Peptides against a protein of PDB entry 2FGR. Designs and how they scored, part 8

Target 1, 331 residues: chain A of PDB entry 2FGR
Amino acid sequence: SSVTLFGIVDTNVAYVNKDAAGDSRYGLGTSGASTSRLGLRGTEDLGGGLKAGFWLEGEIFGDDGNASGFNFKRRSTVSLSGNFGEVRLGRDLVPTSQKLTSYDLFSATGIGPFMGFRNWAAGQGADDNGIRANNLISYYTPNFGGFNAGFGYAFDEKQTIGTADSVGRYIGGYVAYDNGPLSASLGLAQQKTAVGGLATDRDEITLGASYNFGVAKLSGLLQQTKFKRDIGGDIKTNSYMLGASAPVGGVGEVKLQYALYDQKAIDSKAHQITLGYVHNLSKRTALYGNLAFLKNKDASTLGLQAKGVYAGGVQAGESQTGVQVGIRHAF

## One batch from the design tools (peptide; aimed at target 1 T4 R284)

Design b1_p10_4_s3 (made by RFdiffusion4, then SolubleMPNN; from b1_p10_4, 7 letters changed)
Fold by OpenDDE base, seed 3:
Structure b1_p10_4_s3 (fold): chain B 331 residues (1-331), chain A 10 residues (1-10)
Amino acid sequence: as target 1 above (331 residues)
Amino acid sequence: GPVEFHLGLP
């Protein structure tokens, strides 16, 4: 059998001009262009077009050397694949996030990404951002003339929080069309969680599309997230994203992305705009810079995710500016 | 690139 060791070390200097107290934060941060990781993977040919696979991947924190430890919470799967597609068992990206985050030009990392995949309601479940799940079974189809799909189910294993049962149950999937320069997808998901110790459903619908014109790529997302609470009413957020990327001088990429987060439960909007640049020094090493501006309105308290420096909120109605400059190395 | 190791069967 074969085992491949792989990873990314991505470390940056980051600044945000406001925290929850109105003070600036700055320092050494992680994962500004790609999530830093260490992983092991392998594939075995079983004959007849059947393959077995494994994948173990954990996050690396280059600023503190993983002071809180190391785990395989990014992915820990065993799989079978063939002409029928792929079945995966274990913790992974849920099918909806795996597909629909692919339209985020900032790759769901750093201060620039689409923040729609979020815990909008102080949900008490570990994965209430809708990104990953424990106890997950996933299935991914092949691509048939552009059409493809993915489905997933995660077992709750009778996990309880307060009076809420079935916590951590996930059901979801996507349908997509991927053909040449065009990609389009629809994702639907439901997770069982708790808010204030009470049963809550996290419902998510996401539409994504992108088109590659060669000289530039356009990408968009439309999302609704709804935490359905038995008491206190629903917490609904409508999130919108539009982005463009273009190659620069054969060695660089520029990215511009706008997002709007319409937080219905507090009647408040947040606007995010991010400019990013990646400069490839080699196939594996890049320099990058991100500049993000987040404008909160009314009761909105959203903060940019400067991982390793500051990822908290700001005061209601405050604007935050963030900068990251860093090195990404892949091995 | 990733480093590949060939492991024996357990």
Scores: peptide ipSAE 0.035, ipTM 0.709, DockQ to the pose 0.105
OpenDDE base, seeds 1, 2, 4, 5: peptide ipSAE 0.032, 0.033, 0.018, 0.038; ipTM 0.642, 0.640, 0.496, 0.687; seed 5 fails the geometry check

Design b1_p10_4_s4 (made by RFdiffusion4, then SolubleMPNN; from b1_p10_4, 6 letters changed)
Fold by OpenDDE base, seed 1:
Parts: C-alpha cells; structure tokens; sequence
Structure b1_p10_4_s4 (fold): chain B 331 residues (1-331), chain A 10 residues (1-10)
C-alpha cells in the first residue's frame, strides 16, 4: 500500500475597507489562493482492478497555528474504486459541490470565489452551505466518452434542532460532460435542516460550464438555492457567475470573475467583481494577489471572505473592497 | 513535494 502526506500552506496579508461597523480590517489571513490543508491519503491494490483508498484532510490556519485545533473535517473517507468508478464512505464534499465548484476560477476560497454555496437563510445545520456532509455515502462513475456522474446520500441519524427532525440528511448528485476543452454539469441537491427551530428543506440546482480556448478559459455558473420552510415563505437566492482566466508569460495566471447574488427574500442584489493574479515561483510555490469589489444593494449585507481577518457582513446597501497578497506553498 | 511511503504489512 502507499501513503502520501500532502498539504498547502497559504497565508496572506489581507485588507477590507468595511466591516459591520463600517471600519476597516487588516491583518494576516489564510487560504487566499487555495485552502490551506494537511492531509494523508493512500491506496491499496486489491487485485482484479479493485483498489481500497483512504483520505484524511484538515484545514490549516497559518495565522494562529490552528489554535482552535486540527481535525479531518475537509475529508475523512474510505473508498473502493475500480472499473465501476468509486464509492466513498465518510465526511466529504457532497457530489454537487465537488463538481460545481470546479467552475469557480478562485478555487472556492479567498475574497474572489463564487459565494453561491452559502447558508442563505440562517439555517441551523452545520453544513447548510451545501458544501460538505457528515455520514456521507457517495458514488462517482468513470468517465464514459466525456459523460460522468456523481451521487450522494448523507444519513441524518435522527439529529434534531428545535422541532425539526432529519437534520443533516442530504440527497444529491450531478451529471456532467467533460471532454477536451469543454466541461458542463447539472447538479441537484436537497438537504434537511432547521430555520428558527423549524424544519426546512435546502433545495439547490446548479448549472456549470467552462471552455478552454488555450489562450484563455471562460467559466460560468447558474444556481438557485431555496430554503423551503414548513412555516413561512421560501428563502430563494439566484446566483450567477462568469469568469475568465489566462496564462501570463508561462509563469503566471490572471483571473477575472463576476458574480451576482439575487436574494429574493429581501429583494436585494449583490455584485462581486474580483481580479486575481498568481505568480508561480515554482511548481509548488506561488505569490498571489486578489482585488475584490462587493457592491451590496438595498438590504443586502454580504461580505468578502477574508478568512483570518474578516469574513462577516457589512451594513445594508454598503460596498466592500478587499485585498489579499500572499504566499501559497504546496508540499 | 508530497512525501510518499510504501507500507508493507506482512
């Protein structure tokens, strides 16, 4: 069998011009270009084309040395794989997020990413952002001439919040076409949660596509998230993203991404525009810079995710500017 | 880079 120790340490200096009080925040932040992580993974060949695998991965916080501890909440799976694809048991990215976040040119981290995978409704479940689940069984097909799919189910294990039962139950999956320069996917998910102690279904539909023109890549996302409460109206958000990336001089990458978050329950929109640059000093080490603008309208209070510095909201209708400059090192 | 090792369990 093989075991691989791997990780990323990504640490930055970050600034945002507004917090919830309208004041600036600045300091040392984490995970601006990639989520900082430490992991172990391995495989065992069982013969006959069957393999066993394990994957244990936790987040690293380089600014405070993991003062809140270390865990394997990013992924803690055992798997079987072969010509049939892969079955995974354990906490992981849910199939929908695993596939559909791949269209985010900012790698679902820092101040630039698509923020559609969010808890839009003050859901009380631990994973109401639709990114990961506990007690997850997932299956991923092989790629058949470009066509592939993934499916997942997470057990609620009779978890309750208030009067809500079945909290943490997930069912979802995607279908995709990945061939050469083209990628396209459709994801559907439902998660059971609670809002205000009342049972709520988090329904999600996401479309993603990208095309690599060689000189540049275009990528897009369309998402609808609905928190369907047993009592009260639906909390619906439509999220849109369009991004472009291009290689620069063989050692760099420039990225530009726009997102719109149409928050229907408050009739309010937020616009995010991010410019990013990554400069590869080596295959493992990069310098990066991100510049993001978030324009909230009306009752919208969204904030940029400057992890380790400030990731909270702003005042309603306020705009926020964020900067990150950092080092990413992979091992 | 990543550190990889082979475990042979008898």
Amino acid sequence: as target 1 above (331 residues)
Amino acid sequence: GSVSFHIGLP
Scores: peptide ipSAE 0.045, ipTM 0.731, DockQ to the pose 0.104
OpenDDE base, seeds 2, 3, 4, 5: peptide ipSAE 0.041, 0.026, 0.027, 0.046; ipTM 0.707, 0.620, 0.473, 0.701; seed 5 fails the geometry check

Design b1_p10_5 (made by RFdiffusion4)
Pose (drawn by RFdiffusion4):
Structure b1_p10_5 (pose): chain A 331 residues (1-331), chain P 10 residues (1-10)
Amino acid sequence: as target 1 above (331 residues)
Amino acid sequence: FEFGMADFGI
C-alpha cells in the first residue's frame, strides 16, 4: 500500500507568427512537453490480489498561478483492481482517448500533437473533443498474451440542450495488442451532443499503431470523427498522423510528426509538420523545444496550440509557424 | 506516504 503526491510543472516561452488578425504573439506558456499537473493517488492492498485505488489530478497553469481556480478535472477516480483487470468510477480520460493518444509522440500537448481529438463541429457538450467524460465508469482488462481491451460508459444524467436530452453520454472502447515493442489499437466511440441546439451524435473510429526499434520508434494514427445531426447533415473529419522519434546521444530525443486534417464540411485540408527535441538533465527535469508549421488550405482556419500564449485560429488558408522552448520538471 | 514522480503525457 502507498500514497503519492505528484506533479509536473512545464512552462515555456512561446511564439506564433500569426493570430486570427494576422499579428504575431509571444509570451510565457505552459505544458509544451507534458501537461502540467498536480495530483494525489494511492493503492491499497486488500489481500488476495485485490487492490483499491484513488486518483485525483488537475492541470497546473504556471504562467498565471491557476488564476481561474484549481480543480481535479484531469482525473478523479476510485477503483478496484485485481486479476480480473480494473474498474474505475469518476471523471477520467475515456478509454478510446486514453489508449489512442499514446500513439502521439508529442504526448497530446504543446504545438506538435495530433489534433484529431477536438470539437470539429462546435458541439455544445462539455467534452466534445472526445478526451474526457464526466460520470464515467470504465473497465480495463488485463493484458493476456499481448491482447488487451478497455470499455467505458458515461451517464448523461438527462443533460438537456435544445432537442438533445442525453448530452454527455459516452459509450466506447478499444481492442489492442501490446507486446512491448509493438502496439496497435482500434477504438470506437459515440457521444451524445447538440450542435446549434439540435441533437447530434459524435461518432469516432480511431486506429493507432507503433513499433519501437530501439534506435527509433515509428508511430501513427488514423481517425474519422463524424458529428451526425439527427434531422440530417454531418460534419465529418478524417485525421491522419505519422511520426518518428529517436534517442540522440543519451539524454536527448528527437521527434518528427506529420499530420493531415481533411475537413469535409468545408472541403478543406490542413497539413502540419512538427519537430521536437527533448534534453534530459535528469529523469525528472528536461529542457525542450518544439517547432511547428501548420498549413491551412482553402477555408481551413486551424491554429497551433501554444497553451498560455495563443491557441486560437488563423485566417482562412493561412500558414502558421510556432515555437515553444521550455522546461519540464516532474515531482 | 511519498513525494512521487508523475508520468509524462497528456

Design b1_p10_5_s1 (made by RFdiffusion4, then SolubleMPNN; from b1_p10_5, 5 letters changed)
Fold by OpenDDE base, seed 1:
Structure b1_p10_5_s1 (fold): chain B 331 residues (1-331), chain A 10 residues (1-10)
Amino acid sequence: as target 1 above (331 residues)
Amino acid sequence: MELGLAEDGI
């Protein structure tokens, strides 16, 4: 049996030129290159090719020392794995987010990431961003000549919000092909939630692909999210991403990513462009910088996610510029 | 208990 303590402390100086009032915000932020975390994991060989595993992981907030507390909301799983793949029990990334966020060149964190995995409809469920679920059972296949899949179901446990029942029920999965320089995936998910105290289905479809040319990597995402409301019609967003990364001098990486968020319910678009650089001082320590531009059109109010400084919206049709400069340390 | 590098991810 083994038990590994692991983590990341990622802390930055962040700036955004506009908040909801049109004022600038700046300070010390967290998780600009990778989400800061503390975890425990381990495995036990049970013989016959069967292994037991556990994983407990929580977010770290280095700016305030976890003033709101520490928990294992990132992952809290027990698992069995073998030649059949892996079964997990407990809170985790849902299979769709676990696979499809892997195409985000900004590691789904900071001011640069693809923001498609979002609560687009003021959903009242705790995980209406489609990222994680409580009460989750998940299964991941082995890789068979490149082909792999993951499936998940989360129990609602009769949770209610307003008149909505079955809140927090998730069903979803992906199919993928991962072979050499190529990765491609299709994810489908449905989650039960509430909007305005009324039953709502969060439906998600995501396509992802990447290709590594050695000198550069290209990556792309296509997503549709629908909050299907019994009353008031669907809240639909189509999200698109295209990114490139390239190694620089054997110790650096440059990243450029564009995203478009076409918010159909308000007939409004947002455009995000991010330039990032990571400089590896070692295998464990990096310096990084991110520069992001977010252009809202019409009724769009999206904000860059400068965690620890400002992650709120802006005024409708306003543009936001964000900067992060920080240190990432892994242990 | 061993120290191991954390994997990237959300």
Scores: peptide ipSAE 0.104, ipTM 0.703, DockQ to the pose 0.842
OpenDDE base, seeds 2, 3, 4, 5: peptide ipSAE 0.090, 0.088, 0.089, 0.090; ipTM 0.697, 0.678, 0.631, 0.675; seeds 4, 5 fail the geometry check

Design b1_p10_5_s2 (made by RFdiffusion4, then SolubleMPNN; from b1_p10_5, 5 letters changed)
Fold by OpenDDE base, seed 5:
Structure b1_p10_5_s2 (fold): chain B 331 residues (1-331), chain A 10 residues (1-10)
Amino acid sequence: as target 1 above (331 residues)
Amino acid sequence: FTLGLAEDGI
């Protein structure tokens, strides 16, 4: 049996030139290159190739010292693993987000990430971004010649919001091919939620691919999210991402990523472009900088996610520029 | 009890 303590502390100085009032925001933010975390994990060999596992992980907010408390909402799983793969019980990344966010060159964090995994519809469920679920059972296959898959089901436990009686139920999974420089995946999910107190299905389809050319990596995402409402019609967003990364001088990495969010319910687009740089001082410590530009069109009000400084929207049709400069330390 | 390097992720 083993128990490992691990974590990341990532803290930055962040700036955005516009908030919802049109004013600038700046300060000390968190999780600009990687999400800050504290975790415990371990395994027990049960013999015959069977292992038990546990994983407990919570978010760290280095700017305020976790003033709102600490929890294991990132992951709280017990598992069995072996030649059959891994079964997990407990709150975790849903299989679709766990796999498909791996194509985001900004690791789904800071001001540069793909923002497709979002609550597009003012959904009233706790996890309407499609990232994690409570009451989750997950299964992950081994990798067979590159082919792998993951499946998940989360129980709603009769959670109600308004007239919605199945809130928090998730069903989803992915199929993937991961072999050498190539990764490709297809993910499908449905989550039950509420919008305006009415039952709503959050349907998601995501295609991801990446290829590592050695000198550079290319990565892409295609996503459709639909909040299917009984009244008022569907809230549909088509999200697209294309990114490139390259090693610099043996100790650095440069990243460039573009995303388009086509918000069909408001006939409005947002364009995001982000330039990032990571400088490795060691295996555990890095300096980083991100520069992001978000252009909203028409009725779009999207904002960059400068966590700890400003993560709200902007006025309709306004553009926002964001900067983060920080330190990431892993232990 | 061991110190382990944190895995990158979301």
Scores: peptide ipSAE 0.155, ipTM 0.846, DockQ to the pose 0.883
OpenDDE base, seeds 1, 2, 3, 4: peptide ipSAE 0.136, 0.145, 0.137, 0.039; ipTM 0.825, 0.832, 0.839, 0.728

Design b1_p10_5_s3 (made by RFdiffusion4, then SolubleMPNN; from b1_p10_5, 4 letters changed)
Fold by OpenDDE base, seed 4:
Structure b1_p10_5_s3 (fold): chain B 331 residues (1-331), chain A 10 residues (1-10)
Amino acid sequence: as target 1 above (331 residues)
Amino acid sequence: FELGLAEDGI
């Protein structure tokens, strides 16, 4: 058996030029290049190709020393794995987010990431962003000549909000092809939640693809999220992302990513463009800088996610510029 | 018990 301690401490100086009042925010933020984390994981060989595993992982907030506490909400799983693949029990990334966020060149964190995995509807469920679930059972296939899949179900445990029942129930999965430089995936999910105390289904479909040309990588996402309310119209968002990355000087990486969020319920679009640079000082330590521009149109109020500094919205139709400069250390 | 290396991801 093995037990591994691991983590990331990622801390930055961040700036955004507008908050909800139109004022600038700046300070020390976290998780600009990778989500800061502390974890324990291990495996036991049970013989016959069967392994037991555990994984416990929580977020680290290096700016305040986890003043709000520490937990294992990132992942808290026990697993069995073998020639059949892997079964996991416990809170984790849902299979759809686990796979489809891998196409985000900004590691689904900081001011640059694809923000499609979001609570678009003021959903009252704890995980209405479609990223993680409590009470999750997940299964991941082996890779068969490039083909792989993942499936998950989360129990609602009769959780209610207002008149909504089955809150927190998730069902979803993906199919993928991962072979050499090519990755492509289709994900489908449904989560039960509440909006305004009323039952709501969060339906998600996501397509992702990437190709690594060696000299550059291209990556893309197409997503539709629908919050289908029992009373009222659907809250639909179509999200699009296209990104490119390239190595620079053998120790650097430049990233450029564009995203469009077409928010149908408010007939409003937001455009995000992010330029990032990572400079590897070692295998474990990097310096990074991100520059992001978010243009809201019409009634759109989206904000860049400068965690630890400002992650709120802006005034309708306002544009926001963000900067992060930081250190990432992995252990 | 050993020190690992954290993998990237959300």
Scores: peptide ipSAE 0.167, ipTM 0.849, DockQ to the pose 0.878
OpenDDE base, seeds 1, 2, 3, 5: peptide ipSAE 0.073, 0.100, 0.132, 0.138; ipTM 0.759, 0.768, 0.817, 0.816; seed 1 fails the geometry check

Design b1_p10_5_s4 (made by RFdiffusion4, then SolubleMPNN; from b1_p10_5, 5 letters changed)
Fold by OpenDDE base, seed 2:
Structure b1_p10_5_s4 (fold): chain B 331 residues (1-331), chain A 10 residues (1-10)
Amino acid sequence: as target 1 above (331 residues)
Amino acid sequence: MELGLAESGI
């Protein structure tokens, strides 16, 4: 049996040139290269190739010292694992987000990430971004000659919002091929939520692929998110990402990523481009810098996610520039 | 109890 204490403290100075009023914001932010976290995990060998596990993980906010408190909302699972794979019980990443965010070269955090895993429709559910779920059962297969899969179901527990009676129900999964330099996967999910107090299905389809050429890695995502409403029609977003990363001088990594968010319900596009650099001072400590540009068109109001400084929208059709410079320390 | 490097992710 083992118990491991682990974490990341990632804190940055961040700037964005526009908020919702058109004013600049700057200050000390969190989680610019990796989400800051504190966790406990452990395993017990039960014999015969069977293991029990637990995982408890919460977010750390280094700018305010967790003024809103600490919780295990990142992950709170008990598991059984063996030759059959792994079964998990408890709040976690849903299988679709756990797999398909792995193609984001910005690790789904800071001002550079793919923003497709979002609440596009003012959904009233707690996890309408499609990232995590409460009351989750998950199963992950082993890797069979490159082929792997994950499946999940979250209970709604009769949660109601307005006339919606199944809020928080999730069903989803992925199939993948991971072999040598190649990774490819397809994810499908449906989540029950509410929009304007009415029952709404959040449907998601995501295709991801990456290839590591040694000298550089290419990665891509194609996603459709659709909030299906009985009244007012569907809120559909098509999101696209293409990124490249390369090692620099044996201690650095440069990243460039482009994303397009085609917001069909408002006939409006947003373009995101991000340049990132990570400099490893050690195995545990890195310096980083991110430079991001977000161009909204027409009615689009998307903002860069400078966590701890400004993560809100901008005025319709406005462009935003963001910068983060920070330290990441892992323990 | 051991100190281990955190895994990256969202």
Scores: peptide ipSAE 0.110, ipTM 0.694, DockQ to the pose 0.845
OpenDDE base, seeds 1, 3, 4, 5: peptide ipSAE 0.110, 0.079, 0.078, 0.103; ipTM 0.707, 0.674, 0.658, 0.620; seed 4 fails the geometry check

Design b1_p10_6 (made by RFdiffusion4)
Pose (drawn by RFdiffusion4):
Structure b1_p10_6 (pose): chain A 331 residues (1-331), chain P 10 residues (1-10)
Amino acid sequence: as target 1 above (331 residues)
Amino acid sequence: TSFNFGSTDF
């Protein structure tokens, strides 16, 4: 049995060459290599292989001292685990995002990550990016011979927005194979939401795979996200990503990732290339840099996510360049 | 039951 207080402070200087008005922005931001966080967790051995766990974790914003207030919105769970796997109750990553975001070489943070888990349709739910859910129960199987799965159900509790009376419901899961060097997963999920006050389903299918050759790792993601309005109409987005990472000179790591976002509702594509470098001063402390180029075509207005500096959109069809340089310290 | 400060988990 044990109890652990832990966290990460990841703070950076960051720059984007344009915002929604076309002006550059620079400043002190956060979470470029790993999401800054503070948390408590524990595991209690109950005997017979059965364990009880808890986990409370919230995001840290070092640039402003969590000016909007600290919370445990990253994870707030209690669990039982054993030879049967693990059951968790509480707000957390839903199983689909927990497993599939592991294929993103930029740890789903900073200006370089896969942007597929986002609110493409301006859905009105609290978590229309498909990442986390309130009122979540999840089951995770053991890994037997490489095969593993995860399932989750989040209760809507009759949250109502317009014609949607089940906003926030999540049903989803994944199947996967993980043997160390090779990993592959297929995730499927549906959330209930509303767009402009009209009931809408958020359907998501995601495939991810990676192989770690040791000298380098190749990883990729494919995703379709469809917001399907009950009365008709849909906003569909296909997202693609391929990336590679390699250790450089013991202590160093280089990463490169290419992504494409095909936004069918506006008949427009955006392409992104991101180069990253991580230099480890210790197992706990790293300096890092990220350089990204995002090219919007036609009506696309996507922007790089320089958290704490600028994470809004850009003018239609504009290209945007961004940089982050910072330090990550885990404790 | 032990108490710990800090983790190298990212």

Design b1_p10_6_s1 (made by RFdiffusion4, then SolubleMPNN; from b1_p10_6, 6 letters changed)
Fold by OpenDDE base, seed 4:
Structure b1_p10_6_s1 (fold): chain B 331 residues (1-331), chain A 10 residues (1-10)
Amino acid sequence: as target 1 above (331 residues)
Amino acid sequence: TEFFIGSDEL
């Protein structure tokens, strides 16, 4: 049996030129290149090709020393794995997000990531971004000549918000092909939540693909998120992402990613473009810089997620520029 | 139980 202690400390100086008041924000932020984390994981060989596993992982906020506390909300699973694949019990990334966020060249963190996995509708559920779930059972297949899949179900446990009685129920999965330079996936999910105290289904469909040309990687996402409300009509967002990355001089990586968020309920678009650079000082330590521009149109109020500095929205139709410069250290 | 420190997958 084994137990591994692991983590990432990623801390940056961040700036955004606009907050909700139109003022600049700057300071020390976290998780600009990778989400800062502390974890324990382990395995036990049970014989016959069966293994038990556990994974406990929490987010680290290096700017304030986890002043709000520490928890294992990133992942808290026990698992069995073998030739059949892996079954996980506990809070984790839902299968759809686990797979489809892998196409985000900004690792689903900082000011540059694909923001499609979002609570688009003021959903009142804790995980209405479609990223994680409580009370989750997940199954992941082995890879069969490139083909793989994952499925998940999260129990609502009769959680109620207002008149909604199934809040937190998740069902979803993906199918994928991962072979050499190619990755492609289709994900489908439904999560039950509440909006304005009323039952709402969060439906999600996501297509992702990437190809590694060796000299560069291209990655893309197509997503539709729909909050189906009984009253007030559907809140639909179509999100698109295209990104490229390339190694630089054997010690660096440059990334460029564009995203479009077509927010149908408000007939408003937001455009995000991010340039990132990572400079590897070692295998474990990197310097990084991100430059992001977010252009909101019409009623769109999206903000860049400068965690630890400012992650709120901006005024409708306003543009926001963000910068992060930081250190990532993994242990 | 063997104890390890570090992320293998970076």
Scores: peptide ipSAE 0.320, ipTM 0.870, DockQ to the pose 0.700
OpenDDE base, seeds 1, 2, 3, 5: peptide ipSAE 0.309, 0.309, 0.299, 0.310; ipTM 0.868, 0.865, 0.864, 0.867

Design b1_p10_6_s2 (made by RFdiffusion4, then SolubleMPNN; from b1_p10_6, 7 letters changed)
Fold by OpenDDE base, seed 4:
Structure b1_p10_6_s2 (fold): chain B 331 residues (1-331), chain A 10 residues (1-10)
Amino acid sequence: as target 1 above (331 residues)
Amino acid sequence: TEVYIGSDEL
């Protein structure tokens, strides 16, 4: 049996030129290139190709030393794995996000990531961004000549908000093809939540693909999220992403990513463009910089997620520029 | 139980 202690400390100086009041925010932020984390994981060989596993992972906030506490909300799973694949019990990334966020060249963190995995409707559920779930059972297939899949179900445990029942129930999965330079996936999910105390289904469909040309990688996402409300109509967002990355001089990586968020319920679009650079000082330590521009149109109020500095919205129709410069250290 | 320290992959 084995146990591995692991983590990432990623801390940056961040700036955004606008908050909800139109003022600039700046300071020390976290998780600009990778989410800062502390974890324990382990495996036990049970013989016959069967293994037990565990994974406990929490987020680290290096700017304040985890003043709000530490927990294992990133992942807290026990698993069995073998020739049949892997079954996981516990809080984790839902299978759809686990797979489809892998196409985000900004690692689903900082000011540059694809923000499609979002609570678009003021959903009252804790995980209405579609990223993780409590009470989750997940199954991941082996890779069969490139083909793989994942499925998940999260129990609602009769959680209620207002008149909404079954809050937190998730069902979803993906099918994928991962072979050499090519990755492509289709994900489908439904999550039960509440909006305004009323039952709401969060439906999600996501297509992702990437191709690594060696000299550069291209990646793309197409997503539709619908919060289906009993009253007030659907809150639909179509999100699009296209990104490219390339190695620079053997020690760096440049990334450029564009995203469009077409928020149908408010007939408003937001455009995000991010330039990132990572400079590897070692295998474990990197310097990085991100420059992001978010243009909101009409009623759109999206803000860049400068975690630890400012992650709120802006005034309707306002544009926001963000910068992060930081250090990532993995241990 | 063998104890390891460090991430294998970033």
Scores: peptide ipSAE 0.339, ipTM 0.870, DockQ to the pose 0.759
OpenDDE base, seeds 1, 2, 3, 5: peptide ipSAE 0.328, 0.324, 0.329, 0.327; ipTM 0.868, 0.866, 0.867, 0.867

